# Peptides against a protein of PDB entry 6D0Y: the designs that were tried, part 67

Target 1, 225 residues: chain A of PDB entry 6D0Y
Amino acid sequence: ETEDHLESLICKVGEKSACSLESNLEGLAGVLEADLPNYKSKILRLLCTVARLLPEKLTIYTTLVGLLNARNYNFGGEFVEAMIRQLKESLKANNYNEAVYLVRFLSDLVNCHVIAAPSMVAMFENFVSVTQEEDVPQVRRDWYVYAFLSSLPWVGKELYEKKDAEMDRIFANTESYLKRRQKTHVPMLQVWTADKPHPQEEYLDCLWAQIQKLKKDRWQERHIL

## One batch from the design tools (peptide; made by RFdiffusion4, then SolubleMPNN)

Design b2_p15_7_s4 (from b2_p15_7, 5 letters changed)
Fold by OpenDDE base, seed 4:
Structure b2_p15_7_s4 (fold): chain B 225 residues (1-225), chain A 15 residues (1-15)
Amino acid sequence: as target 1 above (225 residues)
Amino acid sequence: MTELEKLFQKRLEEL
């Protein structure tokens, strides 16, 4: 069936072939565009599924969506809406690992001109604003900060090029939160690793330091985070 | 920016 064929094409994109990856992506985008009138819902579901289940192909699928968006602007919007809905569902289900990956995926869509930089900034502002809420568990605050920081390798350069003032404000708020949050588990872990040459650092502090360095290096990555 | 992102940007410039 045509639906099974579409699934196969989407799942196998990026695999070794006689053609270039660029050619394959452009070809697939053309096929999907042609099938949108009849299979839009199926294509949306498939793309959301692979975006969730195949993290190793993140850039491939963001590029594919970008190409589709260039051909059909409305589809790009519908896809983003579907992804946001899935993000909300993942959060409700306490699937935080999936949720973080979805945020990274959305972040990379900015580079593919599917999501506007101001929209992504607004999302990150919302994430960091959770740290200012009262009667919210720290673990929740920490997760939103983690989701923000861990996504910056994919989008930080673009956001600072277009919205540097807003990003600086988000960074200032993040830094302020990281200074005041509780880190009671760190001393306990240090006792267990006393013989290690490097002291164990709290994971958010470590990530913050890495992102600060990345920012200082103008978002040029030397090592994959 | 990844190589794929660069490729995407290049393609957009050609359209």
Scores: peptide ipSAE 0.018, ipTM 0.605, DockQ to the pose 0.041
Fold by OpenDDE base, seed 5:
Structure b2_p15_7_s4 (fold): chain B 225 residues (1-225), chain A 15 residues (1-15)
Amino acid sequence: as target 1 above (225 residues)
Amino acid sequence: MTELEKLFQKRLEEL
């Protein structure tokens, strides 16, 4: 059936082929565009599913969504809305690791021209503003800071190019919070390979140091996986 | 290069 075929195509994109990855992505985008009139909901669901379950193909699927958005602007918006709903559901279910990954995925969608840089800046402003909440567990504050910082390898360059003043404000607020928080040892999930974690440092302090170095290096990352 | 070509190049370098 056509539905099963679409699932197979979406799941297998980026695998070894006689054609270039670019050609395969462009071809798949064309196939999906042609099927949107009949299978929009199915395609949307499939893309959300693989985006959530296949983190090793993050850049492949963000690129695919970017290509689809270029062909059908409304579809990109619907996809983002679906991903935001998924993020909210993950948070409600206390699935914080999935939630962080979804934030990273949304961040990379800025590079694919699906999400505007100012919108992502606004999201991060909201995240860091949680550090100012009263009578809430520190773990909540820490998570939003972690979600922000761990996403910057994917989008920091673009955000600073477009909104440097706003980003500096977010950084200042983050630094202020990190100086005043109670430090505890929590495992960290690294998203880049340029720097190695410092095992003797507290996890957010370690991440902060890595991000500051990345910023100093003008967000140069050779391999993001 | 078109915007899409630039995007493809960027994505390929990140894989």
Scores: peptide ipSAE 0.018, ipTM 0.521, DockQ to the pose 0.033
Fold by OpenDDE base, seed 3:
Structure b2_p15_7_s4 (fold): chain B 225 residues (1-225), chain A 15 residues (1-15)
Amino acid sequence: as target 1 above (225 residues)
Amino acid sequence: MTELEKLFQKRLEEL
């Protein structure tokens, strides 16, 4: 297959088809696996690109990566490494919108058995630890808390099932920060969410309340936040 | 868990 053909297949997966989505994903995983010897770098780049640019297909691509990881564990590892590198680059470039999508994508990869739960917990610990940094803008602290909280709908259940004590510590630290932070509206955070917070509640406080409710409901959600 | 995740899990069990 040509590189252009691979791009087309990857970009169009999940679109209307005569076949089931499951069949299409399995078929695509097989095609990609077969082409790894010749097009590994291209496939990695393409998957990273769609993971970043097509958030509406997040679960499609995490599933695809999960299937591919099951077929080729080494590729799965390389993909995760590439995604982490991309996340770092996005943060370095202050592309926080992209960074949030990447964190959510990585979070959902835990459900697909591509990323281990302890690794994700460690990442979130690092995020929340930013709240303890001195002489940094509050917007930085707020963003990492937002990135953490807004990703929990995708991974909270799995993390609490496997690392409940660690997650509770992260939650406690988050709560402590939210209580002591300045309650100033940050418009940039609003741009990254589809839902508007309650008009009478600060954005992060609103998100916190939603996540606490989700946790109380044992991470059973009717809709993604 | 999304329907896709369920399908993924099912597929993993079949491997």
Scores: peptide ipSAE 0.018, ipTM 0.612, DockQ to the pose 0.043
Fold by OpenDDE base, seed 2:
Structure b2_p15_7_s4 (fold): chain B 225 residues (1-225), chain A 15 residues (1-15)
Amino acid sequence: as target 1 above (225 residues)
Amino acid sequence: MTELEKLFQKRLEEL
C-alpha cells in the first residue's frame, strides 16, 4: 500500500496542484526521506524508472533527487550508481534513446549537486574516447558523440566553469572526429530538401554547430534543445 | 539553466 502510494506521488509530481511546485517537491522529498529506511530500493527503482520513461519531467526529477540528496547525503551516490547500471543495461539492450535520456539526466544532476563536475567530465572523456576505438561501427562512435553534445545544454556551463581545459580537449577531439567521419546520409537527406538556400545539414554537424553557438553565448539558452 | 534548476539552487541556498 505504501509502495503504491509512493509510486503515485513520484509519478504525479509536477502536475497541476493547488500548491507550488517547490512545495510539492519539498514535500515529496520529505516523504521519500522518511520512507528510505524501509523502501530505499523501491524508491531508487521508481526514480530510475520515471527518469527514463518521462523525459519531459527530467528537471523535476533531478531537482527532486537533488533535494533528497541534500536531506540524505548517501542517497545521491546510490541513485547515481543505479542510474549508471540502468545506462549500461540500456546500452546492452541497444536502447540508445533511453540511454541518451539517462545521460542527460545524469548531466543535470551536476546542477543539482548530486554529481561532481569532474565526474561528469570524466564520463564525457570516456564517451568521446570511443571515437578512437578501432574496428567498431561508426554508429557507435556517432552515438557517444551525440550523447555528449546533446547533454551539454544541461551541464555545459557548469563543466566549463570548473573544468575548462578538460572540456576544451574533449571539444577538440570531438571536432577532429566530426571532420574525419563518414557522412553517408547527407546525400539521401538532401533529396528531401527543395530549399537551395538552406540545405539540410548532417545531424551531428548541425548539433555541433548548435552547441558551438551555445558555448559562444556562454551557455545562455532560452530553451533546452 | 531551467526555472526548476533555479528553484533548486535557491532552495539549496536557503538550507
Scores: peptide ipSAE 0.018, ipTM 0.612, DockQ to the pose 0.042

Design b2_p15_8_s1 (from b2_p15_8, 9 letters changed)
Fold by OpenDDE base, seed 2:
Structure b2_p15_8_s1 (fold): chain B 225 residues (1-225), chain A 15 residues (1-15)
Amino acid sequence: as target 1 above (225 residues)
Amino acid sequence: MEEEIQKRLEEALKK
């Protein structure tokens, strides 16, 4: 396959076809595997690019990478390393939206058996440990907590199934931080319910509540978070 | 194989 053709195939995967998405992904994984000896670097770059720039296709590309990883573990490892590097670069560039998305992407790679659960737990431990650092602005602490919590819809089930004790520790630390962190003192909007006005929760508190509910529901999502 | 990937990821996280 030509490089241009590979690019087209990778970018267009998931589009409507006569075949199932699963079939298309398996087919594409096979094509990419076959071309790795000649185009590994190009394929790696392409996958990293679409992973970054097409968030609407997150699960498509994580699945694709999962399939490819099953065929070539070395490539899977290189891809993960590239994504971690990209995450670090986005953080250095203060591109926090990209960074949090990359964390979510990496999280879903756990489900696709590309990243081991213990490794993801370690990452989240590192994130939450920032809350314990001295002389770090709260906005940074908040971001790492946000990145952790907002990624759990994609990986919480798997991590609790395999590393429940470690996850409980992370949750405890997160809860502790959320209780002690400074909250904005600006006037809050209120949600009007039938008889009782309820103040809108701070975004991290709200997210925490949502994640706690998700956890309680055994990570079965019933609503859009 | 997963262990190898885990190792590589952990090494990457240390950087």
Scores: peptide ipSAE 0.029, ipTM 0.701, DockQ to the pose 0.021
Fold by OpenDDE base, seed 3:
Structure b2_p15_8_s1 (fold): chain B 225 residues (1-225), chain A 15 residues (1-15)
Amino acid sequence: as target 1 above (225 residues)
Amino acid sequence: MEEEIQKRLEEALKK
């Protein structure tokens, strides 16, 4: 009965209540911390599950994990390890949709002080290094670049504040790859703006341009990417 | 609030 109640609390956090979201998260973190001695494994599994299956609550659960990490560093570490394992499993299974979401989730955990900025930089270095591998398909190379770039709205500011030189290197390598890669002839889906038809940019080139603008704007998001 | 969550948990434990 207690386990079922914990499941309900974790799944329903962020829903409408008489209390503020911040208050509810702090309260839930306190309850979960108190129950870790008895239900650590169950709580860990539940958090991993909701983190993976409820993308609409990404920031809620990253914040919750951040609060738990502040209370119990070991638990925070175990959670990160579990999520990294899940990411590796997704990559091995070529489940790119789940994998990219997990990268974004991990990226936001940097903002929640769960993952250190240098660790995330190292992960992105590893991703971009795939572009230098000769025996992998371009689709795989493209995905790792996509995973990197698409995660920067979540963590780019923090990473550049702490590891600007390393990030610049990653950006240079990314730019180099984007210049030399084969662009799939997407039939020119012309986005007809009222006055002039514009050809749709290739998705990675478009994303790159958006990220460059975001970087120029000091990572202040003005538009939904 | 934490108090409300704790109260709910305590109530669940009584069942």
Scores: peptide ipSAE 0.022, ipTM 0.523, DockQ to the pose 0.162
Fold by OpenDDE base, seed 4:
Formats: structure tokens, sequence, C-alpha cells
Structure b2_p15_8_s1 (fold): chain B 225 residues (1-225), chain A 15 residues (1-15)
């Protein structure tokens, strides 16, 4: 059955092959494009599923979607819409682990030319704006800041290249929030930057420091976050 | 891989 075959192909992409990953992805994109007239809904669902359930293949599937988007722009748009819908559903369901991963996935789609930089900036603006909401738990505010900051390794470079002023505003708002929020002092992994280790600090402060360093290093990672 | 994938899909379409 063709549908089962598509599932297998999509799920197994990136596995050991005699061909390069790029070649395989291009090939798969071509095959999927050809089958869209008959199996668009299925393909869309499959891609959404693997995007959610196979985080180890994040860049593989973002690249695949990028290639497919280049072939069929409408489908690319539908995929993004589906992912955004899933993100909203995850948030409503308080599935924050899935939600943050989806934000990272969407972030990398910017690099794959599936999502425009301004759109991602707008998303992050919306996230950080939550810090200004009244009568909401701090955990909500913290999560959106976390989602924003933790996604920047995937998209920060691109966004600052395209929307530096807007990003600076977001950073300023983030910094302001981090200064005024209530902090929980729990030991975290020590961050090493240059020859100066950071002390144990609260997780958002730690992440903020890491991102600030990343930004300072022009978004070239020296370590895996 | 494209050829292989295409072949596999074509075969699947026949079923």
Amino acid sequence: as target 1 above (225 residues)
Amino acid sequence: MEEEIQKRLEEALKK
C-alpha cells in the first residue's frame, strides 16, 4: 500500500544509506511532491507526526520540509499552519515539553526558508509579551521566555541578520523581565564561557547568560546548549 | 535514492 510505503520512507529517512543525506532528502521531497495530489493529507499528517515524535531528526525533517516547500509552496504553508495549530493545542493541553520542541522546530524552519524571519520575530514578540500579562502565574511567563531563549540557537543568527532592531527590543524586554521575576535558587549546570565559569544560578538566568554569550559570539556555538 | 524511492512507490501504487 502506497500510504504505508510513504510512512516507511518518511520515518526512515536519514538512516544508513549509500547515498548522501542531502540526496536522499531531495529524492524523498520529489517523491512526496509527486504524491501530493493523491496523498496530501496523509503526507501532511505524517510529516507533522515525525516532526513531533522524532526530535533526534529535527534538522532532517526541517530540511525535508524546506525542500518540499521549494517544490510546493502551498503545501509548505499548510504544514506550517498545521504545526502552529499543534503548538497551540500543546499549549492548551499544558504539554510544554512538546510545545517548546515545536517552537524549536519552527525556528529551524526559518533557516530552511519555510518560515519568514518576520513571522518568527512576531511569534517571539508574542511570547515575550506574555511577561507583561496581568494576573497570570509566573510559570507561564517563565515558560514563554524559556521557549524563546531556548530556540535562539536555531534561529538567532538569521533573525538578527534580518530583524536586528526588533530582536534587540525583544531582548530588552526579556532582560527586564528576568531582573524583576521571582527567582528559585536551585543548583544548575555550570556554564563555562572563555576562562570564566559562571556560578550556579537559576535556570532562566543561566540560559540567559548562555544566550547572551552566544549572541556576543555572533551566534557561533562553542558548546552544545 | 530517488530512483529507489520512486521505484518502490511505483510498485506500491500497483498494489
Scores: peptide ipSAE 0.021, ipTM 0.517, DockQ to the pose 0.162
Fold by OpenDDE base, seed 1:
Structure b2_p15_8_s1 (fold): chain B 225 residues (1-225), chain A 15 residues (1-15)
Amino acid sequence: as target 1 above (225 residues)
Amino acid sequence: MEEEIQKRLEEALKK
């Protein structure tokens, strides 16, 4: 049936082809657009599923959604809403790995012109605001900071270009939190021998340093974080 | 390619 075929096309996009990936994605977007009147719900579910379960194809599916959004703006909006609902459900279910990936996916949708930069800034403001709550466990505060910082490689450049003042405020709040939070220092095996001991840097402090370096380098990565 | 994707869909609809 048509639904099964659509599933196959969506799942297999980006695989070896005689045509360019961009051409294939454009073609698939056109096919999906044409079938929205009859299969909108199915297509929406399929896209949400592959977006969640195939992280190795993150940029493929964000690009596909971007192309489809350009053809059907309403559908793009419905997709984003579905992904946000999924994020909320993942958090409720304590599926933190899925949740952080969804934040990264949403972040890359900004680059694909699906989510506006101000909307993503607002989301990150909400995340960092959790650090200011009094009766929230630190592990939860740490997670939101982690989700924010670990998503910046995908969207930091765009957000600073359009909302630099707001981003600086978020960074200041993040830095303030990192300075006052309780840090755990776990001994680790040293890979190299040195005359002076090399203390293990706490993971959020390490990530913070990496992101600050990335920012300083105008969000051009020399190596994968 | 758009034509390839469309062709595959059309073939599926014929079956």
Scores: peptide ipSAE 0.021, ipTM 0.535, DockQ to the pose 0.164

Design b2_p15_8_s2 (from b2_p15_8, 9 letters changed)
Fold by OpenDDE base, seed 3:
Parts: C-alpha cells; structure tokens; sequence
Structure b2_p15_8_s2 (fold): chain B 225 residues (1-225), chain A 15 residues (1-15)
C-alpha cells in the first residue's frame, strides 16, 4: 500500500545517510509543507504514528515538527492537539508507559518552540495538583509526580528561564508531597556490599535527588539520568 | 499522487 510506503519513509528519517540529519529534516519539512494543502490529514496522521512508534527518535520528530510549525503554525497546533488527545486517551486506558513518553515528547516540543512555556507549566501544575486529591490510590499521585519530574531533563531549563516563580512553587509542592507519601520498601531491592547491606533508594526519591542536582547544575546534564 | 509524494520524500532524504 502506498500509505505504508510513505510511513516507512518518514520512519527512516534520521537514519544513516550521506547527508546530515539537519539537511534531511529540512528537506523533509519542505516536502511535507508543500503537500499540506492536499494531504494535511494524512501527513498529520503519519507523523503522530511514527512519533509514538519510535520513541528512540523523539528528538528527531520533535525537531521535524518544530520545523513544520515554523513553516505552518496551524499544522503545528493541530499536531499538538492530536498528541494531547492521545495523552488523554492513554491516561484513560491506564497506559502509563505511553502516557509518560507523550509527556516527555510534549516537553521537548517546548524546547522546539512548538508549545509555549506557560502552557507546559500549567500542565505540570495540573499534574502536581493530583497529589492533593483525596480518596485516590497513591500510585496515581506518584505517577503524575513521576511524569513531571522525568520530563524536566527535556524542558526544565526553558521553564525556569521563563517561569521560575511558578516552577519553584511546583517544586515546593512536589517536595512536600514526597516527604509525606508512603515509601515502598522492597527487600529484594537491597544492594549488598562486602559486609554491609543497604536498601536501594526509593525510585521517586532517587529521581527527585537527580532532578535537584540537575537544577543545581543549571540544567546542564552531566550524566545520564 | 501518493507515488509522486513518495518519490519526492525519498529525494528529499537523499539530498
């Protein structure tokens, strides 16, 4: 099928080529822009599909969307709307792995100047506000905090540059929640040294510490989180 | 039209 071939071509962007990635993305963006008047819906669907199917190419496709957004603002907006809709669907379906990936994808779209920083701050405010919900499982509260924190490597610098006060408030609320939440301790996660065993740090506490360090380092990543 | 789009995409990725 012809559509499958087009999808395949878009999926292959960023792979080994005689040309630079930048050149390939610019070229592809140009071709897609030219075809938007006749095939906008198809192109939109294809980009949404490959963005979801190929998480290893997250930055490639966010960059591509950034280039397209610069050429056609309306298309960029429609793409964001489609991805947000997919995020909502994933959350409703309790597909948390896909959901957290989509949050990261949206976060990097801020870095690509597709999503405004204030909009992302508002989203994270909504996420952290879940920690205040009553009569809900802690896993729900934990996930939204995780989604927030785990996305900051992609967007934390931009958000603090533009919305530092709001971000500090979100961090304060997050810290408060992490202090009062029940920590899950699993004996199997204990790390054994030569003579003294020690428990492995809880995953959210560990992530929090890493993000705090990243923040302290002015969002310059020194190691893989 | 789809075949032409495919061709153009291939060419764009090679240049």
Amino acid sequence: as target 1 above (225 residues)
Amino acid sequence: MDEEIEKRLKEALEK
Scores: peptide ipSAE 0.019, ipTM 0.544, DockQ to the pose 0.412
Fold by OpenDDE base, seed 2:
Structure b2_p15_8_s2 (fold): chain B 225 residues (1-225), chain A 15 residues (1-15)
Amino acid sequence: as target 1 above (225 residues)
Amino acid sequence: MDEEIEKRLKEALEK
């Protein structure tokens, strides 16, 4: 395969096809694996790029990387490293929207058996540890908590199955922080359900409540958060 | 990040 053709294949995966998505992903993984000896760096860059540019295909690309990782473990590792580097760069550039997306992407890679659960736990421990830093703006602390909590729909089940004690500690620290942090009160539109009014909550408190409910439901998501 | 790749991909997606 030519580099241009590979680019096209990677970009178009998941689009309408006579074959199943799973079949297409397996096929693409095979093609990419075969070309790694010649185009590893190019393929790596392509995958990183499309993953970032096409957030709507998050699960497609995490799955693809999972398949590739199963075929070539070293490549999987290099991909993860590249994504982590990108996360760090995004944080340095204060591109928090990209950063949070990357955290979610990495989280889903745990489900695809690319990232080990302990590694993700360690990352979240690092995030929540920011809440303990002195002389740091609360907005920064809040963001790391947000990044952690907002990623749990993608990985919470797996992490609690394998690292429940560690996750409980992270949750305890998170809860403690949320209780002591300053809350910002801004006029917001009140949310209404079909049956009853719902008071508007501070965004992290709201997210925390949602995650607590998700956890209580054994991470069986009944709605899109 | 490969800016050239990003540029090309963005251009392709805009078509």
Scores: peptide ipSAE 0.009, ipTM 0.484, DockQ to the pose 0.038; fails the geometry check
Fold by OpenDDE base, seed 5:
Structure b2_p15_8_s2 (fold): chain B 225 residues (1-225), chain A 15 residues (1-15)
Amino acid sequence: as target 1 above (225 residues)
Amino acid sequence: MDEEIEKRLKEALEK
């Protein structure tokens, strides 16, 4: 395959086809694997780029990378390293929207057997450890907690199945931080049910409550977070 | 991110 054709294939994967998505992904993985000897660097860059440009195809590309990783472990590793570098760059640039997306992407790579569960746990431990940093703005602490919590819908089930004790510790530390952090209350519209008024909550407290419910429901999502 | 690739992909998506 030519480089231009590879770009098209990677960009269009997951679109309507006569074949199943699984079949198309397997086919594309095979094509990409075959072209790695000639176009490894290009393919790596392409995958990193589309992963970032097309967040709506997150699960498609994580699955594709999972398939490629199974075929070529070294390439999978290089891809993960590239994405981690991008995460670091996003953080340095204060691009928090991209950063949180990248954390979610990495989280879903755990489900695709590209990143080991212990490695993701370690990452989240590092995130939550920021809450213990002294002489830093609370917004920094809050963001890392947000990044952790907001990624759990993608990987919480897997991590608790494999590293429940470690995850419980992270949760405990998170809860402790949320209790002691400063909160600013602003007037907001309250959402009420007929018989149960819902109290006004700060955004991180609200997210925490949602994640706690998700955990209680054994990580089965019943609503859009 | 490769800016050239990004540009090409964006153009392709606009078609």
Scores: peptide ipSAE 0.008, ipTM 0.489, DockQ to the pose 0.043
Fold by OpenDDE base, seed 1:
Structure b2_p15_8_s2 (fold): chain B 225 residues (1-225), chain A 15 residues (1-15)
Amino acid sequence: as target 1 above (225 residues)
Amino acid sequence: MDEEIEKRLKEALEK
């Protein structure tokens, strides 16, 4: 297939078809595998691009990469490296929305057998370790905690099944940080009052409570976080 | 990331 045709196929995967999504993804993975000898770099760039441009198709593209990784393990590794590089670039550019999305994307790649659970745990350990940095803005510490916690709906179950002790350590460190950090109170933005049964919480405290509940429920979501 | 590819993809998605 031509480069232009590959671009079209990658962009349009998941659209309405007579076949199931799973069959379409398997078919596309086969096509891409066959063209890797000639278009590896192009395919790599395309996949990275669509993954970033179409966050609503996160699961589709993580699944596609998972299928492709099963066919070509080396390519899967190169893709992960490219995404990590993009994450670093996003952070350097202060594009925190893209950065947090990329963390979630990488998290879901664990479920697709592209990234090993221990590797993701190590990444989260690095994130939470930022809370121990001195002479840095709290917003930096908060962001890495947010990136960690907000990604757990995608991968928390898998990580606790395989690395429960390490995850407990990360949770303990996170909890410790949340207790000692300065909480932001903006009365103008308050929706809930203290006299109500559900008082407004600081956003990280709220997220922490949600994740704790999710963990208690064995990572089975009852509502969208 | 290839900025040109990104631009092309964005344009294609807007059709």
Scores: peptide ipSAE 0.007, ipTM 0.502, DockQ to the pose 0.041

